Peptides against a protein of PDB entry 7BBL. Designs and how they scored, part 17

Target 1, 86 residues: chain A of PDB entry 7BBL
Amino acid sequence: IAQESLESQEQRARAALRERYLRSLLAMVGHQVSFTLHEGVRVAAHFGATDLDVANFYVSQLQTPIGVQAEALLRCSDIISYTFKP

## One batch from the design tools (peptide; aimed at target 1 A15)

Design b2_p13_3_s2 (made by RFdiffusion4, then SolubleMPNN; from b2_p13_3 with S1R A3E A4E)
Fold by OpenDDE base, seed 2:
Structure b2_p13_3_s2 (fold): chain B 86 residues (1-86), chain A 13 residues (1-13)
Amino acid sequence: as target 1 above (86 residues)
Amino acid sequence: RLEELEAEYRAAT
């Protein structure tokens, strides 16, 4: 039985993660997304777009603990996870 | 985590 190399397995794993990431971005377009940030902060916003090279989320109607921002940028490094209803 | 997922994305491209 042919055994796939460890490197090849890692490549497939990374490709799968990339695919899921990209599909999630496409699926959330036009939807409200719930984001979990650091220190347990949770916000909700309507997804507009991302800048794939800069790793920013362009969102609207960002609901934060201190108010609503009409337009905002969320740095991906600030986001722990997100959920949405497709 | 999203940061980890994105790191893997960047590493895969």
Scores: peptide ipSAE 0.032, ipTM 0.645, DockQ to the pose 0.067
OpenDDE base, seeds 1, 3, 4, 5: peptide ipSAE 0.031, 0.031, 0.030, 0.025; ipTM 0.640, 0.631, 0.630, 0.529

Design b2_p13_3_s3 (made by RFdiffusion4, then SolubleMPNN; from b2_p13_3, 4 letters changed)
Fold by OpenDDE base, seed 5:
Structure b2_p13_3_s3 (fold): chain B 86 residues (1-86), chain A 13 residues (1-13)
Amino acid sequence: as target 1 above (86 residues)
Amino acid sequence: RLAELEAEYRRLT
């Protein structure tokens, strides 16, 4: 039985995670999403889109501690995690 | 297609 190389196992794992991530982005379109940002900041917004390299999240009705922003850009580097109901 | 992708996502999570 040819054992799959360590590199091939890592490639498979990365591919599976990437697929799940991309499917989550598709599933959240138009839904309200709760985002956890740095320093424990939590915001809620309606997900609109990402750019082609998935570097930015375009959102609407961003609920922040200081008010609501009608439209906003969240950089992926600013987001620790997100949750939503599909 | 969106509903199909959402259903597939739910199967993968």
Scores: peptide ipSAE 0.023, ipTM 0.573, DockQ to the pose 0.077
OpenDDE base, seeds 1, 2, 3, 4: peptide ipSAE 0.023, 0.022, 0.022, 0.023; ipTM 0.582, 0.560, 0.576, 0.580; seed 2 fails the geometry check

Design b2_p13_3_s4 (made by RFdiffusion4, then SolubleMPNN; from b2_p13_3 with S1R A4E)
Fold by OpenDDE base, seed 5:
Structure b2_p13_3_s4 (fold): chain B 86 residues (1-86), chain A 13 residues (1-13)
Amino acid sequence: as target 1 above (86 residues)
Amino acid sequence: RLAELEAEYRAAT
């Protein structure tokens, strides 16, 4: 059996991670999500939708240290990680 | 379909 090239293995690994990511986006719809942003800032918001091309998260009831924002746009580049209860 | 995808995600997590 021919061993997969290292490049092919990495490609499959990236594809698997992307699939898992996309599945998580679907799973978080309608749920409150905790987002970890840069500088240790953590916020919570209800996930609405995402623009996959621009990599924006459209959220509502964004709880920030300075108050609640009814509607907000979080750029993917500003997000380090997120967690939610499925 | 959404519920199925969510279930698959949970199973993989």
Scores: peptide ipSAE 0.023, ipTM 0.549, DockQ to the pose 0.079
OpenDDE base, seeds 1, 2, 3, 4: peptide ipSAE 0.023, 0.022, 0.022, 0.023; ipTM 0.549, 0.559, 0.547, 0.559

Design b2_p13_4 (made by RFdiffusion4)
Pose (drawn by RFdiffusion4):
Structure b2_p13_4 (pose): chain A 86 residues (1-86), chain P 13 residues (1-13)
Amino acid sequence: as target 1 above (86 residues)
Amino acid sequence: TFEEEVLAEIAAL
């Protein structure tokens, strides 16, 4: 059989990377997720959902240095990193 | 739901 084209190989790689990423998002359901925001602020909340095109987070019980926000949307642009324990 | 959207995306891959 003919060799697999480099383009086809890159497509399979993107699929493999995406599938693993999606599984990692699904793994946050029912868990708390912490975030590192701008200015070094560290917060945490109960995971609700993320958008799949852009990594915006929908969370509840967001704990910030100044209080608790019952529902929140943390925009992708607001976030440097997020961390959770499976 | 979010879980359904994630599984649909995986199925589409």

Design b2_p13_4_s1 (made by RFdiffusion4, then SolubleMPNN; from b2_p13_4, 5 letters changed)
Fold by OpenDDE base, seed 1:
Order: structure tokens, then C-alpha cells, then sequence
Structure b2_p13_4_s1 (fold): chain B 86 residues (1-86), chain A 13 residues (1-13)
């Protein structure tokens, strides 16, 4: 049995993570999501969609420390993590 | 739709 190369193992790992991410987006549809941003800032918003390629998050009713924004764009680079109840 | 696009992306992995 030929041993799988390190590169091949990494490819499978990346694919698995990508799938997990995409499935989380599916589960997110129609739900309020809590986003953890830098410096411990937490916001909540209703998930709308993403552009997939850049992974910008299009959300509504974004609750921020300074108020509510009806519609907003969250850049993936600004997000540390997110949680939600499916 | 967005959901259909997601499903297609997953299927293409």
C-alpha cells in the first residue's frame, strides 16, 4: 500500500475544513448569528448570504455596541468566530 | 439561489 503524500493529506484536510465551513453557512440561513470580532467585540445579526469567493457576510439587523444597523456587510477578515443555534 | 450555490460548492469538493 502506497503511503499518501503529505501534500495529499493536506489537500484532504483543507477540503474537510471547507466543507465544514460551507455546511455551517447552510445551517446559518434564517438564523441570528453571534459574531466575535477583534478586541472582544461581539455583535449579533441575522445571516443573509455570503459571496463565497471573498466570504463577505451580508447580514441584517446588526446589533453593535453603538446601535442597530438595518443592513450591513461584515468582512471575513474582521471575524474571529461565530456561533448560532441551528 | 444562495442555498443552491452552497450545495453545489459542497458537492464539488
Amino acid sequence: as target 1 above (86 residues)
Amino acid sequence: SFVERLEAEIAAL
Scores: peptide ipSAE 0.609, ipTM 0.935, DockQ to the pose 0.858
OpenDDE base, seeds 2, 3, 4, 5: peptide ipSAE 0.608, 0.606, 0.608, 0.608; ipTM 0.935, 0.934, 0.934, 0.935

Design b2_p13_4_s2 (made by RFdiffusion4, then SolubleMPNN; from b2_p13_4, 6 letters changed)
Fold by OpenDDE base, seed 2:
Structure b2_p13_4_s2 (fold): chain B 86 residues (1-86), chain A 13 residues (1-13)
Amino acid sequence: as target 1 above (86 residues)
Amino acid sequence: SFVEALEAAIAAL
């Protein structure tokens, strides 16, 4: 039995991670998410959608240190991490 | 919809 190539193993691993990410987004829909940004800034917002290719986060009721923004776009490049309760 | 797009993306993996 021929062993699966390293390349094939890596492809399956990437697919598994992608699936976990996408399913996490499904679980996130309609929920408030806490985002950790640079310099220790933390914001919370209700998750609406993402751009699946670019992974921008379209959110509502964004709570920032200076106020609440009804609608906002969060770029992944600005996000260090995020958490939510499924 | 976004949800449908997610489901389609998952199915395409």
Scores: peptide ipSAE 0.574, ipTM 0.928, DockQ to the pose 0.880
OpenDDE base, seeds 1, 3, 4, 5: peptide ipSAE 0.572, 0.573, 0.571, 0.572; ipTM 0.927, 0.927, 0.927, 0.927

Design b2_p13_4_s3 (made by RFdiffusion4, then SolubleMPNN; from b2_p13_4, 6 letters changed)
Fold by OpenDDE base, seed 4:
Structure b2_p13_4_s3 (fold): chain B 86 residues (1-86), chain A 13 residues (1-13)
Amino acid sequence: as target 1 above (86 residues)
Amino acid sequence: SFVERLEAAIAAL
């Protein structure tokens, strides 16, 4: 029986990562999320939505070292990681 | 809605 090609394996791996990302967004809806940004900056905010194409994060009540922003846009390129309680 | 778009994106995988 023929083995799955490397290309097919890579495709499945990419799909799995995409699914994990999308499901994390789904679980994130309505929750406060902690974001780790560059330069060791960590912020917390309530998740609103994203642009699925660009992966920008639209959040509210963003707690930053210099204050709280009622609404904010976090660019995917600014985010190293995030964590939240589902 | 955003949630519906997410669900559609997941279903499209």
Scores: peptide ipSAE 0.601, ipTM 0.933, DockQ to the pose 0.863
OpenDDE base, seeds 1, 2, 3, 5: peptide ipSAE 0.600, 0.591, 0.583, 0.583; ipTM 0.933, 0.931, 0.930, 0.930

Design b2_p13_4_s4 (made by RFdiffusion4, then SolubleMPNN; from b2_p13_4, 5 letters changed)
Fold by OpenDDE base, seed 5:
Structure b2_p13_4_s4 (fold): chain B 86 residues (1-86), chain A 13 residues (1-13)
Amino acid sequence: as target 1 above (86 residues)
Amino acid sequence: SFVEQLEAEIAAL
């Protein structure tokens, strides 16, 4: 019985995750998003856009523990997770 | 636009 190779299965899995990611970005456009960063830091900001290659998050009205930053860039490597209400 | 770019990326998968 013909079976898909492991490599092909991995490709499909990566594609599925990529689609899920991209659709999440679509859903959060214009919405406030809560970001969990390292060392227990949590911030909230309005999502603007990303660099799809580097996955930098361009946000506005970033609420930090010490105040609000009008515009900011959050690197994907600094983000542990994010949540939002679509 | 960013939205159009996202839609294009999704369609290309």
Scores: peptide ipSAE 0.629, ipTM 0.936, DockQ to the pose 0.861
OpenDDE base, seeds 1, 2, 3, 4: peptide ipSAE 0.629, 0.628, 0.627, 0.629; ipTM 0.936, 0.936, 0.936, 0.936

Design b2_p13_5 (made by RFdiffusion4)
Pose (drawn by RFdiffusion4):
Structure b2_p13_5 (pose): chain A 86 residues (1-86), chain P 13 residues (1-13)
Amino acid sequence: as target 1 above (86 residues)
Amino acid sequence: NAALEALYRALTA
């Protein structure tokens, strides 16, 4: 059989990377997720959802240095990193 | 990937 084109190989790689990423998002359901925001602020909340095109987070019980926000949307642009324990 | 995206939308709705 003819060799697989480089383009087809890159497509398979994107699919493999994406599938793993999606599984990592599913794994946050029912868990707390912590975030590192701008200014070095560290917050945490109960995971609700993310958008799949852009990594915006929908969370509840967001704990910040100044209080608790019952519902929140943390925009992708607000976040440097997020961490959770499976 | 599409199936996982559908599953994710169903669980997080």

Design b2_p13_5_s1 (made by RFdiffusion4, then SolubleMPNN; from b2_p13_5, 4 letters changed; failed a check: too like the target's own chain)
Amino acid sequence: VAALEEEYRRLTA

Design b2_p13_5_s2 (made by RFdiffusion4, then SolubleMPNN; from b2_p13_5, 6 letters changed)
Fold by OpenDDE base, seed 2:
Structure b2_p13_5_s2 (fold): chain B 86 residues (1-86), chain A 13 residues (1-13)
Amino acid sequence: as target 1 above (86 residues)
Amino acid sequence: VEELEREYRRLTA
């Protein structure tokens, strides 16, 4: 069996991670998500939509340390991780 | 979401 090139293996690995990420975004629909941001900030919000081209999350009922925002925009670059129950 | 779904389908096909 011919060995797959290292570059091809890395490409498949990146594609798999991308797939898992996209799958999680689809699973977020209609759910409240807990986000971990920089400097230990944690917020929760209901998923509304996402714009992959702009790398933004459009959310509602964003619970922050200083209050709740009915509508909000979260930049993906500001997010370290997130969890939710599918 | 529609674009996301399209991307996901592309990756899983």
Scores: peptide ipSAE 0.025, ipTM 0.580, DockQ to the pose 0.192
OpenDDE base, seeds 1, 3, 4, 5: peptide ipSAE 0.022, 0.024, 0.024, 0.024; ipTM 0.565, 0.572, 0.575, 0.578

Design b2_p13_5_s3 (made by RFdiffusion4, then SolubleMPNN; from b2_p13_5, 5 letters changed)
Fold by OpenDDE base, seed 1:
Structure b2_p13_5_s3 (fold): chain B 86 residues (1-86), chain A 13 residues (1-13)
Amino acid sequence: as target 1 above (86 residues)
Amino acid sequence: VEELEAEYRRLTA
């Protein structure tokens, strides 16, 4: 019996994860999101949008350890994980 | 958007 290659399985898995990620972005719209950043830094902000290549998060009311930014840009590479209540 | 949000919630439930 022909079996799907490991590479093909991984490809499908990556596609599924990408889709889930994109859906999570849509689910975040209009909600406050808690972001875990490097060095143990945690921030919260209202999700606004991302750029077309999903490289940056455009957020509002960014609550950081040193203050609040009305509007800010978070680079995806700075984010380890995030949680939110849909 | 709402449809995708709902589907995401189902996936994470």
Scores: peptide ipSAE 0.023, ipTM 0.555, DockQ to the pose 0.072
OpenDDE base, seeds 2, 3, 4, 5: peptide ipSAE 0.022, 0.021, 0.022, 0.023; ipTM 0.544, 0.543, 0.545, 0.548

Design b2_p13_5_s4 (made by RFdiffusion4, then SolubleMPNN; from b2_p13_5 with N1V L7E A10R)
Fold by OpenDDE base, seed 1:
Structure b2_p13_5_s4 (fold): chain B 86 residues (1-86), chain A 13 residues (1-13)
Amino acid sequence: as target 1 above (86 residues)
Amino acid sequence: VAALEAEYRRLTA
């Protein structure tokens, strides 16, 4: 019985997760997203777009602990997780 | 976009 290699299984798993991630980016367009950042910081903002390498999130109406920013950039490396209602 | 949103929901269900 043929057994898929471990490397191939991992590759497929990574591809599936990547696809889910990219689809989430498309799904969040126009929606308010809640972002969990480092040190327990949580912010909410309307998703606008990302750059080509998905390194940055360009958002609007960013609600921070110290106020609201009309336009802002969130580095993906600063984001632990995010949630939104599709 | 709507189709992609639906697909996302399916993938995350």
Scores: peptide ipSAE 0.024, ipTM 0.577, DockQ to the pose 0.071
OpenDDE base, seeds 2, 3, 4, 5: peptide ipSAE 0.024, 0.022, 0.023, 0.020; ipTM 0.576, 0.563, 0.571, 0.551

Design b2_p13_6 (made by RFdiffusion4)
Pose (drawn by RFdiffusion4):
Structure b2_p13_6 (pose): chain A 86 residues (1-86), chain P 13 residues (1-13)
Amino acid sequence: as target 1 above (86 residues)
Amino acid sequence: NAERAARLFEEAV
C-alpha cells in the first residue's frame, strides 16, 4: 500500500491529541478545579463545564481571596493554568 | 520537528 501522506499523519495526530484533551475535560466532571489567574490570584471552584472551542470555564462556588461567588464564568483569557485531582 | 509538534498540539486543543 502507498505510504500515508504527511498531511494524513498530522490529521491523525490532531485527532489523537484532541481525543485525549476531551477525555481530560470530561474527567473534571464532579471535581473541584483550581485556577491560577492574572496577578497570581489562586482560586478554586466546582467544575461545571467548559466551552469546547475556547477553554472558558463554567464553575460554581468560586472561592476567591475576597469571597465566594455562587456561579461564575472564568474566561479563557482570564486563566493561566488550571489544576485538578482525578 | 518540535515546531510541528507544537503547531499540532495548538490546533488540537

Design b2_p13_6_s1 (made by RFdiffusion4, then SolubleMPNN; from b2_p13_6, 7 letters changed)
Fold by OpenDDE base, seed 2:
Structure b2_p13_6_s1 (fold): chain B 86 residues (1-86), chain A 13 residues (1-13)
Amino acid sequence: as target 1 above (86 residues)
Amino acid sequence: SAARRARIRAEAL
């Protein structure tokens, strides 16, 4: 049996991480999520949905440093990390 | 490099 190439091993690892990420998005639905943004900004919001390419997060009850926004859009590229309780 | 500022977009209610 030929040993799997290093490139193929890396491809499987990336696929596994992508699957784990997508499953986390499903688990976030309806839950409050804490987002860490650039410049030390942290916000909390209820997760609603994403677009097909997961470029944006559609959220509700967004708690920001200057107030609460009922409905909002967060760009995924602006998010450093997030945490939530399933 | 300067940190990219986050931009929050409000949806029309």
Scores: peptide ipSAE 0.225, ipTM 0.741, DockQ to the pose 0.034
OpenDDE base, seeds 1, 3, 4, 5: peptide ipSAE 0.217, 0.224, 0.155, 0.168; ipTM 0.739, 0.740, 0.727, 0.729

Design b2_p13_6_s2 (made by RFdiffusion4, then SolubleMPNN; from b2_p13_6, 8 letters changed)
Fold by OpenDDE base, seed 3:
Structure b2_p13_6_s2 (fold): chain B 86 residues (1-86), chain A 13 residues (1-13)
Amino acid sequence: as target 1 above (86 residues)
Amino acid sequence: AAAREERIRAEAL
């Protein structure tokens, strides 16, 4: 039996990670999400949508240290991680 | 209406 190449195994691993990420975006819709940003900053917002290339997060009721923004666009590059309750 | 772009780092957050 031909063993799958290491390169093919890595490709499947990347595809599996991408699929899990995309499914998490679908699960976030309509939920309040806690975002961890750089320098220890954490914000909370209701998730709306993302771009086709997932460059930005469209959110509402963004709670920040300096106030609440009714609607906001978060750059993905500013986000380290996020968590939410399904 | 389009959401306002939030630049957290630019606002020193």
Scores: peptide ipSAE 0.054, ipTM 0.642, DockQ to the pose 0.025
OpenDDE base, seeds 1, 2, 4, 5: peptide ipSAE 0.037, 0.037, 0.037, 0.053; ipTM 0.648, 0.649, 0.645, 0.667; seed 5 fails the geometry check

Design b2_p13_6_s3 (made by RFdiffusion4, then SolubleMPNN; from b2_p13_6, 6 letters changed)
Fold by OpenDDE base, seed 3:
Structure b2_p13_6_s3 (fold): chain B 86 residues (1-86), chain A 13 residues (1-13)
Amino acid sequence: as target 1 above (86 residues)
Amino acid sequence: AAARAARIRAEAL
């Protein structure tokens, strides 16, 4: 039985993680999401969409420590994690 | 990648 190479196993693992991520984006559409940013900053917003390369999160009703923004853009690279109820 | 500063407010749309 031919064993799959380590490189092929890693490729499949990356593909599986990518799929899980993309499916989570689909699942959060229209839901309030809690975002954890750097330095312990946490915000909540309703998820709208991302751009094609998932560089940005387009959100509404962004609750920040300073106030609420009706519409806002969060850079994906500034987000450490997020949570929501599907 | 280097850590980035947290945003208190996101960019307005």
Scores: peptide ipSAE 0.075, ipTM 0.691, DockQ to the pose 0.040
OpenDDE base, seeds 1, 2, 4, 5: peptide ipSAE 0.073, 0.073, 0.075, 0.075; ipTM 0.676, 0.670, 0.680, 0.683

Design b2_p13_6_s4 (made by RFdiffusion4, then SolubleMPNN; from b2_p13_6, 5 letters changed)
Fold by OpenDDE base, seed 1:
Structure b2_p13_6_s4 (fold): chain B 86 residues (1-86), chain A 13 residues (1-13)
Amino acid sequence: as target 1 above (86 residues)
Amino acid sequence: AAARAARLLREAL
């Protein structure tokens, strides 16, 4: 039985995670998303779009501890996690 | 690095 190489198994695992991520972005469209940022900061915003190449989230009605921003750009590198109701 | 997100939010608002 030819065992798939460890590298090939890891590649498939990364591909599956990437697919799950992309599907989550599609499911976010039109929904309010809760974002967890660094330092325990949590914000909520309506998802608009992502720039997959620049790794940005374009959002509206960004609710922050210091106020609401009508439109905002969140860098993906600043986001630890997010949750939403599909 | 970790404080960057909080700073960026303060700068954007």
Scores: peptide ipSAE 0.105, ipTM 0.725, DockQ to the pose 0.032
OpenDDE base, seeds 2, 3, 4, 5: peptide ipSAE 0.085, 0.078, 0.101, 0.104; ipTM 0.726, 0.724, 0.725, 0.726

Design b2_p13_7 (made by RFdiffusion4)
Pose (drawn by RFdiffusion4):
Structure b2_p13_7 (pose): chain A 86 residues (1-86), chain P 13 residues (1-13)
Amino acid sequence: as target 1 above (86 residues)
Amino acid sequence: VPPVPPGPTLHLL
């Protein structure tokens, strides 16, 4: 059999990476998720959803240094990192 | 095949 092309190999790699990423997003369902935002602000909320094209987060009970926001959308551009315990 | 989208860093506890 002919060798697998480099392009085909790169496509399989992207599929493998994406599948693992998608599983990691699914794993946040029912969990709290913490975030590191601009200015070093640390917040947390109940995970609701993310967009799949851009990592925007839909969350509830967002706890911030100034209060609790019942529903919130944290945009991908607002976030440096996010952390959760499975 | 779409790649993993760029975005914030994920950390696991």

Design b2_p13_7_s1 (made by RFdiffusion4, then SolubleMPNN; from b2_p13_7, 5 letters changed)
Fold by OpenDDE base, seed 1:
Structure b2_p13_7_s1 (fold): chain B 86 residues (1-86), chain A 13 residues (1-13)
Amino acid sequence: as target 1 above (86 residues)
Amino acid sequence: VPPVPPGPKMIIE
């Protein structure tokens, strides 16, 4: 009986998870997101978009302790996690 | 939602 290789199964699983992640990003467009950065720093901003390789988050109305930045770029490597309320 | 590949993790409220 023919069976898909383990590697192929894993590839499909990764692809499915990637799609889910990308769809979640799409769902965030226009919504406020709370970002947890390193060292416990937290900021909030409206999510605009990411680049194709999800290297950067393009946001607006970035709220920091010292003020609000209208437009900002957050390096994804600096972000540990973020919360999104659908 | 866990990132694939590694990246920021989304925590849906």
Scores: peptide ipSAE 0.285, ipTM 0.810, DockQ to the pose 0.443
OpenDDE base, seeds 2, 3, 4, 5: peptide ipSAE 0.279, 0.281, 0.285, 0.285; ipTM 0.806, 0.807, 0.811, 0.807; seed 5 fails the geometry check

Design b2_p13_7_s2 (made by RFdiffusion4, then SolubleMPNN; from b2_p13_7, 7 letters changed)
Fold by OpenDDE base, seed 1:
Structure b2_p13_7_s2 (fold): chain B 86 residues (1-86), chain A 13 residues (1-13)
Amino acid sequence: as target 1 above (86 residues)
Amino acid sequence: VAPVPEGPEMIVE
């Protein structure tokens, strides 16, 4: 029987993951999100939005180990993972 | 958990 190429299978998988990711970003709007950054640093902030290419996270009320920043930008490349309550 | 090709991993609570 004919089998879908590995390349196309991977492409579909990536597309599905990307869609899920983007949907999560939409769901995050207006919610407090916990971010895990490199070096074990963890911060919490209210998610506002991202760039169209999802290069940066624009957040508010960023709680850091040394205080709260009203408005902040988190580079997605600096974020290992995030979690929130939908 | 929702991994993404190149980006932060979303962990659903």
Scores: peptide ipSAE 0.291, ipTM 0.764, DockQ to the pose 0.391
OpenDDE base, seeds 2, 3, 4, 5: peptide ipSAE 0.289, 0.283, 0.283, 0.283; ipTM 0.764, 0.759, 0.761, 0.760

Design b2_p13_7_s3 (made by RFdiffusion4, then SolubleMPNN; from b2_p13_7, 5 letters changed)
Fold by OpenDDE base, seed 4:
Structure b2_p13_7_s3 (fold): chain B 86 residues (1-86), chain A 13 residues (1-13)
Amino acid sequence: as target 1 above (86 residues)
Amino acid sequence: VPPVPPGPRMIIE
């Protein structure tokens, strides 16, 4: 049996992982997500969408230490991690 | 869920 090259296998694995990640984003649309930002800041917001390169998270009802923003843009580079409760 | 770049990581509780 002809074996796929290692490079091709790795590419396929990365593609599969990316798909999994993107599907997880789809799953959280409309749900509240808790974001961990830098400097120990944690916020919660309803996830709306990302742009194609996942550079930004478009969210609503962003709960910050100083109040709630109806609509907000979170730069993904400012987000350390996030968690979603299905 | 670790991202395959770009994106921050999602932690599933």
Scores: peptide ipSAE 0.300, ipTM 0.819, DockQ to the pose 0.415
OpenDDE base, seeds 1, 2, 3, 5: peptide ipSAE 0.295, 0.295, 0.296, 0.295; ipTM 0.817, 0.817, 0.816, 0.815

Design b2_p13_7_s4 (made by RFdiffusion4, then SolubleMPNN; from b2_p13_7, 4 letters changed)
Fold by OpenDDE base, seed 2:
Structure b2_p13_7_s4 (fold): chain B 86 residues (1-86), chain A 13 residues (1-13)
Amino acid sequence: as target 1 above (86 residues)
Amino acid sequence: VPPVPPGPRLIIE
């Protein structure tokens, strides 16, 4: 009978948003992603995976202004945003 | 799509 507390409602909402974000990462596996870094730097790479706490992006074929890296680690703290088309 | 907790955001085009 008692209504769920605001705190519990917010927790459920955050959990739902987290799940949505994680599912979007799954959808990116194997696809090319364009990353926007600080100071206008942009790179493209094929997304492979993240670690469990989503602190790093493990990518392949990283295209940078100075060349292509077969495999690379992108720290999420260095990334402002990214875009991907399924 | 905003991350939870905060982090890099996915922009859907």
Scores: peptide ipSAE 0.353, ipTM 0.833, DockQ to the pose 0.455
OpenDDE base, seeds 1, 3, 4, 5: peptide ipSAE 0.343, 0.340, 0.349, 0.343; ipTM 0.829, 0.827, 0.831, 0.826; seed 5 fails the geometry check

Design b2_p13_8 (made by RFdiffusion4)
Pose (drawn by RFdiffusion4):
Structure b2_p13_8 (pose): chain A 86 residues (1-86), chain P 13 residues (1-13)
Amino acid sequence: as target 1 above (86 residues)
Amino acid sequence: WVTGNPHEAPAYP
């Protein structure tokens, strides 16, 4: 059999990486998720959803240094990192 | 614990 092309190999790699990423997003359902935002602000909320093209987060009960926001959308551009415990 | 960077999402194949 002919060798697998480098392009085909790269495609398989992207699929493997994406599948693992998608599983990691699914794993946040029913969990709290913490975030590190601009200015070093640390917040947390109940995970609701993310967009799949851009990592925007839909969350509830967002706890911030100034209060609790019942529903919130944290934009991908607002976020440096997010952390959760499975 | 799992930490992610929202700017490093893998592309679709």

Design b2_p13_8_s1 (made by RFdiffusion4, then SolubleMPNN; from b2_p13_8, 8 letters changed)
Fold by OpenDDE base, seed 4:
Structure b2_p13_8_s1 (fold): chain B 86 residues (1-86), chain A 13 residues (1-13)
Amino acid sequence: as target 1 above (86 residues)
Amino acid sequence: EVTLDPSAMPPAP
């Protein structure tokens, strides 16, 4: 029987993960998102947009432990995870 | 509620 190669399976898995990620970005537009950053820092912000390579998250009303920033940039590399309600 | 891990996302092809 025809069997998909392991490499092909991995490629599909990667594509699925990327699609899930991108779809989440679309779902987050205009919503408040809880971001878990490094060292246990958690912030909440309204998602605005991301750049083309999804390297940065442009957010508003960023609630940090030291106050609220009207607008802010969150680097993807600084984000461990994010949670939101679609 | 949805939780995602950006670090787990594969790089763009």
Scores: peptide ipSAE 0.302, ipTM 0.756, DockQ to the pose 0.614
OpenDDE base, seeds 1, 2, 3, 5: peptide ipSAE 0.299, 0.298, 0.300, 0.299; ipTM 0.758, 0.760, 0.755, 0.756

